# Peptides against a protein of PDB entry 5KEZ: the designs that were tried, part 151

Target 1, 320 residues: chain A of PDB entry 5KEZ
Amino acid sequence: NVAIYNPFRPWWERYQPVSYKLCTRSGNEDEFRNMVTRCNNVGVRIYVDAVINHMCGNAVSAGTSSTCGSYFNPGSRDFPAVPYSGWDFNDGKCKTGSGDIENYNDATQVRDCRLTGLLDLALEKDYVRSKIAEYMNHLIDIGVAGFRLDASKHMWPGDIKAILDKLHNLNSNWFPAGSKPFIYQEVIDLGGEPIKSSDYFGNGRVTEFKYGAKLGTVIRKWNGEKMSYLKNWGEGWGFVPSDRALVFVDNHDNQRGHGAGGASILTFWDARLYKMAVGFMLAHPYGFTRVMSSYRWPRQFQNGNDVNDWVGPPNNNGVI

## One batch from the design tools (peptide; made by RFdiffusion4, then SolubleMPNN)

Design b2_p19_8_s2 (from b2_p19_8, 11 letters changed)
Fold by OpenDDE base, seed 4:
Structure b2_p19_8_s2 (fold): chain B 320 residues (1-320), chain A 19 residues (1-19)
Amino acid sequence: as target 1 above (320 residues)
Amino acid sequence: MTENEKLYNYYKAYYNKVY
């Protein structure tokens, strides 16, 4: 991915890929392979956060300022390490003036235009699908158990399916022969927008962002909410079917006050209430659960916003 | 404004600040 130095190596640089090389702030491919092997050998499975909707921001300077040193040129849509060129992006398909998503009530814009300047891949092309599948298959062959698909809301479900159909079975050294990768898709659906979580059920599980938002409201006792109202928690609260749900109290986005859930989201900053929420989540049978492991950073609020919300995990001069 | 829109406005602001 792109190496960002202003601010200094923010967490979100990971979501601006320039290649599919397994070379990041966390280590190189050999180190990753070693980690996956060690984890699998003790029954711990690895799921990769796969960023396949886009490449880096269109305004990033061309060069080799990337975690693996690969050259890239956003201006010319040149990513030779893949390789991608101008033919592999949706520049001509997006019809907005800016080239970015401008109206989230327009599903076509949401899927065909750039997410906040991130170069939008033309996933309708078999070439693009194949390059992504090759990346994911390499990971599968290493021994990962599945994937979180980042920004799934911004990809057509059919394109995702086409990629998934190209995937190998899991590595038989650790998984039963014929096992398929576990897939969960990041889709923010709190209602009010045309794209629905149900659009993606055919590809795997989806994130249920209503879970953390509503649970936070209840535990905080906001708006007269009571714990007793959780009697029909799950589908009874309008959530997606349990077998399609990936649930969580917080994630890396909304623990910073952004994304789905707003101020209701409980985090480690509210330790007591957070423990209650996590405990409830783990005890309740609804959905597939995910527990957050995070870190503290020096928050600095200006006009209600933390200006240091970019701060990434503890690191040694950028290396984690 | 939806929660989703708030998120992406935030990211856009950061993107524009940096680049």
Scores: peptide ipSAE 0.041, ipTM 0.736, DockQ to the pose 0.855
Fold by OpenDDE base, seed 3:
Structure b2_p19_8_s2 (fold): chain B 320 residues (1-320), chain A 19 residues (1-19)
Amino acid sequence: as target 1 above (320 residues)
Amino acid sequence: MTENEKLYNYYKAYYNKVY
C-alpha cells in the first residue's frame, strides 16, 4: 500500500493499495506465512481484510512511496506491480462531475464512482477479477480461513460473486478437504439508502452496523431505551437474519466518532459501558461475533473532532 | 445527508492525502 508520511503512517494507508504484494508495515510475506502457520497450528484462524474495490487515492503522488517499494502512478492509473492500467478502472463509467460518489441515493454512483477519491476498479472485467482472485488465492494457499471484503457496498454483488467463484478451497493442511473460505462483507446499511445488506446475502455474511448503533443507544439509555427492550434482540429489531449477520460493538472506523452509528457507538474510551456491550454481544446468540482489539492514541478534539483520529497502532518508526 | 455519507465525507479528507 501507499506509505504516507504526513500524517506519519496513519492507519488508513492500509486501505490504499498499490499492489497485492504481501509486504507491509506489519512484515513481509515470509513473516506473514510464518504467522499464519503458527496460528493455524494452535487452532487460531486468520481472516484477511481484503481491499479489492479500489486502489489508492487519485491524488496520491506517483512514485515508489509504498510499503513494498512498488512503483505506482495514480494519475495515469498505472499500477505495474499488479499490473493495472487505465483500462482497469471505472473512470469512464462514472458519470459524476468529480468522478467521486456524489449521491449515495444513486446506487450506480455508489458502485461505479470513486469512494472518497479512491481509484475504482472495473470489477466487471474478468482480468481485474482474476488479478484479485490470484491475490486472494495466494492467501488461501498460505492458509488463511477467509476474508473481510472491504467496501463491499461499493461493489456490485455479481462482481463479488464472480471473484468468489474463482477462489480455491482452503488449505487442507488445516481445514477439511473442500472447505470454502469464510466471507463477510462490509456493507454499511443503516437504512435510508438504496443499497441493502440483503443484496449481498448470496456472497456471504454481511456486517450489521445497526447492531452496534442500537446497542449503544440502549446501553447509554438514550431516547428512553431500556435493557428490557432487548428481549427480541436480533431479527426482532429489524436486523438481518442471524445466519447472515456479522456483529460487533465497534470497528476501526466508527471507533473514531464519525463512523456508521454515530455517537451511540460504544468504544473502549467508555470502558464500563463498552464491557457491558461486548459482554452482552458475546452472551447473545444473534449473529457471528467480532470483538475489537484496539489501542489508545493521543486524542485532540478541535470543534468536536479528534484531529489525531489518523493515528495508527503503536509502532516503531512506522513498523508494527 | 445519511450517516453513511457523513462517514465517507469524513474520510475523504484522509484517503486522498499524501503529503
Scores: peptide ipSAE 0.042, ipTM 0.735, DockQ to the pose 0.686; fails the geometry check
Fold by OpenDDE base, seed 5:
Structure b2_p19_8_s2 (fold): chain B 320 residues (1-320), chain A 19 residues (1-19)
Amino acid sequence: as target 1 above (320 residues)
Amino acid sequence: MTENEKLYNYYKAYYNKVY
């Protein structure tokens, strides 16, 4: 991914890929392979956060300022380490003036235009699908158990399916022969927009962002909500079917107080309430549960916003 | 404006940052 130095190595630089090389601030491919092997050998499975909707931001300067030193040129859509070129992006499909998503009520914009300037891959192309599948298959062959698909809302479900159909079975050294990767898709669906979580049920589980948002309001006793109302928690609250739901109290985005639940989201900053919410989630049978492991950072609020919400995991001068 | 739009508008300042 790109190496960003202003601000200094933010968490979100990881979501601006320039190659599919397993070479980041977290380590190299050999170290990753070693970790996966050691984890699998003790029954701990690895699921990779796969960024496959886009490459880096369109305004990032060209050069070799990346975690593995690979050259890239966002201006010309040149990513030779893949390789991708201008033919592999949706620039010609997006009809907005800016090239970015401007209206989330237009499903075509949401999927064919750039997410906040991130160069949008043409996932309709078999070449692009194959390059992504090669990346994911390399991980599968290493021994990962599945994937979180980042920004799934911004990909056509059929394109996702086409990629998934190219995937290998899981590594038989650790998984039963014929096992398929576990897939869960990040889809932010709080209602009010045309793209629905149900559009993606055919590809695997989906994130249920209503879960953390609604649980937060209940635990906080906002809007007259009571714990007794949780008696029909799950589908009774309008959530997706349990067998399609990936549930969580918070994630890296909404613990910073933006979107997908807003201020209702409980985090480790609210220690007591957070433990109550996580305890409830783990005790209740609805959905597949995910527990967050995060970190403290020096929060500085200005006009209700944390100006340091860019701060990534603890590191030593950029080295994790 | 939806919660999703708010989130993405916020991140716009970061994802397009030039270094």
Scores: peptide ipSAE 0.056, ipTM 0.747, DockQ to the pose 0.677; fails the geometry check
Fold by OpenDDE base, seed 1:
Structure b2_p19_8_s2 (fold): chain B 320 residues (1-320), chain A 19 residues (1-19)
Amino acid sequence: as target 1 above (320 residues)
Amino acid sequence: MTENEKLYNYYKAYYNKVY
């Protein structure tokens, strides 16, 4: 991915790919293989956060400032390490003046325009689908169990399905023959927009962002909410079907505030309440549960905003 | 603005950052 130095190596640089090489600040491919093998050998499965909707930001300077040294040029849409070119992006499909999503009530903009400047891949093209599938299949062959598909709301469900149809069965060294990768899709659906979580049920599970938001409200006892109201927690609260839900108390985005779930989201910063929420989540049978593992950073609030919300995970081992 | 839009607008300031 792009190496960002101002601020110094923020967490969000990881979501700006310039290649599909397994060479990042998290480690190299050999180290990743080693981890996957070791985990699988003790029954711990790996699910990769796959960024397949887009490449890096359109405003990033061209060059070799990337975690694996690959050249890229956002201006000309050149990503030779894949390779992608100008033919592989939705520049001509997006009809907004900026090239970015401008109206989230327009589903075509949400899916065909750039998410906050991130170069939007033309997932309708078989070439693009194949390149993504090759990347994911490489991971499957290494031994991963499945994927979180980042920014799924910004991809057409049919394009996702087309990619998934190209995927290999899981590695038979650790999984039963014929096993398919576990897929869950990040779709931020709190209501009020045309794109719905249900649009993606056919591809796999979907993140249920209402879960953490509502649970936080209940645990915080906001708006007269009571724990006793959780008797019908899950579908009874208007959440997606249990077999389609991936649930969590918080994630890397909303633990930094200012979005999906708002101030109700419980995080490790609210230790006692957070433990209660996580404990409840793990005890309750609704959905597939995901537990957050995060880190502390030096928060600095200015006008209600943490100016240090960019701080990435600790890294002092010399990995670029 | 929807909650989703608020989130993306907030992060827009960061996603295109360079050196």
Scores: peptide ipSAE 0.035, ipTM 0.717, DockQ to the pose 0.702

Design b2_p19_8_s3 (from b2_p19_8, 11 letters changed)
Fold by OpenDDE base, seed 5:
Structure b2_p19_8_s3 (fold): chain B 320 residues (1-320), chain A 19 residues (1-19)
Amino acid sequence: as target 1 above (320 residues)
Amino acid sequence: MTENEKLYNYWKEKMNKVY
C-alpha cells in the first residue's frame, strides 16, 4: 500500500493498495505464511481484510513510496505491480463532476465513482476480477479461512459473486476437502439509502451496523430504551437474518466517533458499558460475533472531532 | 443526511487535506 507520511503512517494507508504483494508494515510474505501456519496448527483461523474495491487515492504522488517499494502512478492509473492500467478503472463510467461519489442516494455513483478519491476498480472486467481472484487464491493457498470484503457497498453484488466464483477451496492441510472460504461483507446499511444489506446476502454474511448502534443506545439508556426491550433482540429489532449477520459492538471506523452509529457506539473508552455490551453480544445467539481488539491513542477533540483519529497501532518509527 | 453520508463526507474532507 501507499506509505503516507503526513500524517505519519496513518492506519488508513493500509486501505490504499498499490499492489497485491503481501509486503506491508506488518511484515513480508514469509512472515505472514509462518503466522498463518502457526495459527492454523492450534485451531486459530485467519480471515483477511481484503481491499478489492479500489487502489490508492487519485491525488497521491507517483513514485515508489509504498510498503513494498512498488512503483505506482495514480495520475495515469498505472499500477505495474498488478498490473493495472487506465483501462481497469471506472473513470469513464462515473458521471459526477468530481469523479467521486457525490450522492449516496444514487446507487450507480456509490458503485461506479471513487470513494473519497480512491481509484475505483472496474470490477465488471474479467481481467480485474481475475487479478483479484489470484490475490485471494494466493491467500487461500497459504491457508487463510476466509475474507472480510472491504467497502462491499461500493461493489456490485454480481461483480463480487463473479470474483468469489473464481476462488479455490480452502487448503486441505487444515480444512476439510471442499471447504469454501468464509465470506463476510462490509456493508454499512443504517437505512435511508438505496443500497441494502440484503443485496449482498447471496455472497455471504454482511456486517450488521444496526447492532452496535442500537445496543449502544440501550446500554446507555438513551431515548428511554430499556434492557427489557432486548427480549426480541435480533430480527425482532429489524436486523438482518441471524444466519446472514456478522455482529460487533464497535469497529475501527465507528470507534473513532464518526459514522455507522455515531456517538451511541460503545468502545473501550467507556470500559464498563463496553464490557456489558460485549458480554451481552457473546451471550446472545443472534449473528456471528466479532470482538474488537484495539489500542489507545492520544485523542484530541476539536469541534467534536478527534484530530488524531488517524493514529494507527503502536509502532516503532512506522514499523509495526 | 444519512449516517452513511456523514461518514463519507467526513472522510472526504480528511482525504482532501492529505492529498
Scores: peptide ipSAE 0.086, ipTM 0.763, DockQ to the pose 0.863; fails the geometry check
Fold by OpenDDE base, seed 2:
Structure b2_p19_8_s3 (fold): chain B 320 residues (1-320), chain A 19 residues (1-19)
Amino acid sequence: as target 1 above (320 residues)
Amino acid sequence: MTENEKLYNYWKEKMNKVY
């Protein structure tokens, strides 16, 4: 991915890929392989956060400032380490003036235009699908158990399916022969927009962002909400079917106020309420549960915004 | 403005409409 030095190595640089090389601040491919093996050997499975909707931001400077030293040029859409070129992006398909998503009520824009400036891959192209599948298959062959698909809302479900159909079975050294990768898709659906979580049920589980948002309001006792209302928690609250839901109290985005749920989201900053929420989630049978393991950073609020929301995990001069 | 900041601004506005 892109190496950003201003601010110094922010967490979100990880979501701006310039290649599919397994070479990041966390280590090289050999170290990753070693980690996966060690984890699998003790029954801990690895699920990769796969960024496949886009490459890096269109405004990032060209050069070799990347975690594996690969050259890239966002301006010319040149990513030779893949390789991708201008033919592999949706620039000509997006019809907005800016090239970015401007109207989230237009499903076509949401999927064909750039997410906040991130260069949008032409996932309709078999070449692009194959390059992504090769990346994911390499991970599968290493021994990962599945994937979180980042920014799934911004990809056509059919394109996702086409990629998934190219995937290998899981590594038989640790998984039963014929096992398929576990897939869960990040789809932000709080209602009110044309793209629905149900559009993606065919590909795997989806993130249920209503879960953390609504649970937060209840535990905070906002708007007259009561714990007793949780008697029909799950589908009774309008959530997706349990067998399609991945649930969580918070994630890295909304922990910083950047994601769905707003101020209702409970985080470790409110330790008591957060523990209540996590405890409830783990005790309740609805959905597949995900527990957040995060870190504290020096928050600095200006005009209601944390100017240090970019701070990544503890590191030694950029090395994790 | 970073991509992350743009996303933050969008969701901030969106959440104000919903909640």
Scores: peptide ipSAE 0.025, ipTM 0.664, DockQ to the pose 0.074
Fold by OpenDDE base, seed 4:
Structure b2_p19_8_s3 (fold): chain B 320 residues (1-320), chain A 19 residues (1-19)
Amino acid sequence: as target 1 above (320 residues)
Amino acid sequence: MTENEKLYNYWKEKMNKVY
C-alpha cells in the first residue's frame, strides 16, 4: 500500500493498495506465512481484510513511496506491480462531474464511481477479477481461512461472486479437503439507501452495523431504551438473518467517530458500558461475533472531531 | 444518505487528500 508520511504512517494507508504483494508495515511475505502457520497449528485461523474495490487515492503522488517499494502512478492509473492500467478502472464508466460518488441514492454511482477519490477498479472485467482472485488464492494457499471484503457496498454483488467462484479450496494441511474460504462483506446498511445488505447474502455473511448502533443506544439508556427490550434481539429488531450476520460492538472506523453508528457506538473509552455490550454480544446467539482488539491514542478534539483519529497502532518508526 | 454515511464520506475524503 501507499506509505503516507503526513500524517506519519496513519492506519488508513493500509486501505490504499498499490499492489497485491504481501509486504506491509506488519512484515514481509515470509513473516506473514510464518505467522499463519503458527496460528493454524494452534487452532487460530486468519481472515484477511481484502481491499479489492479500489487502488490508492487519485491525488497520491506517483513514485515508489509504498510499503513494498513498488512503483505506481495514480494520475495515469499505472500500477505495474499488478499490473493495472487505465483500462482497468471505471473512469469512463462513472458519469459524475467529479469522478467521485456524489449521490448515495444512486446505486450506480456508489458502485461505479470513486469512493472519495480512491481509484475504482473495473470489476466487470475478467482480467481484473482474475488478478484479484490470484491475490486471494495466494493467501488461501498460504493458509488463511477467509476474507473480509472491504467496501463491498461499492462493488456489484455479481462481480464479487465472479471473483469468489475463482477461489481455491482452503489449504488441506489445516482444513478439511474441499473447505471453502469464510467470506464476510463490509456493507453499511442502516436503511435509507438503495443498496441493501440482502443484495450480498449470496456471497457470504455481511456486517450488521445496526447491531452496534442499537446496542449502544440500549446500553447507554438513550431515548428511554431498556435492556428488557432486547428480548427479541436479532431478527426481531430488523437485523439481517442470523446466519448472514457478522456482528460487532465497534470497529476501527467508528471507534474514531466515523462510519456507521454515530455517537451510540460503545468503545473501550467507555470501559464499563463496553464490557457490558461485549458480554451481551458474546452471550447472545445472534450472528457471528467479532471482538475488537484496539489501542489508545492521544485524542485531540477540535470542533467535535478528533484531529488525531489517523493514529495507527503502536509502532517503531512506522513498522508494526 | 444517513448522517452516519455522511461522516464516513467526510472521513474518507480527508484520508484521500492527506499525503
Scores: peptide ipSAE 0.061, ipTM 0.759, DockQ to the pose 0.479
Fold by OpenDDE base, seed 3:
Structure b2_p19_8_s3 (fold): chain B 320 residues (1-320), chain A 19 residues (1-19)
Amino acid sequence: as target 1 above (320 residues)
Amino acid sequence: MTENEKLYNYWKEKMNKVY
């Protein structure tokens, strides 16, 4: 991915890919392979956050400022380490004036236009699908158990399916023969927009963002909410079917949120309430649970915004 | 806007959809 030095190695640089090489601030491919092996040997499975909707931002400077040193040129859509070229992006397909998503009520824009300037891959192309599948299959062969698909809302479900159909079975050294990768898709669906979580059920589980949002409100006892109202928690609250839901109290994004909605999200900053929420989540049978493990950073609020929300995990000169 | 600003907007946009 792009190596960002201003600010110094923020967490979000990981979501600016320039190659599918497994050399990042976390380590090289050999170290990753070693980790996966050691984890699998003790029954800990690895699920990779796969950024496959896009490459880096269109405004990122061309050069070799990347975690693996690979050259890239966003301006010309040149990612030779893959390789991708201008024919592998949706620039001509997106019809907005900016080339970015401008209206989230237009499903076509949401999927065919750039997410805040991120170069949008043409996932309808078999070449692109194959390059992504090769990346994911390499990880599968190393021994990962599955994937979080980043920005799934911005990909056509059929394109995702086409990629998933190219995937290998899991490594039989640790998984039963014929096992399929565990897939969960990041889809932000709080209602009111045309793209629905149910559009993605066929590909695997989906994130249920209503879970953390509503639970936060209840635990905080906002708006007259009571814990007794959790009697029909799950589908009874309008959530997706339990067997399609991946649930969580917070994630790396909304942990850094602010405002009315953001304030409802419980995080480790609210230790007592957070423990209550996580405890409830783990005790309740609804959905597949994910527990956040995060870190403290030097928050500095200016006009209600944390100017240090970019801060990545504890590191040694950018390396973790 | 700067490339850095775009990166911030990326995750901010995601968060804004949750709230």
Scores: peptide ipSAE 0.029, ipTM 0.672, DockQ to the pose 0.078; fails the geometry check

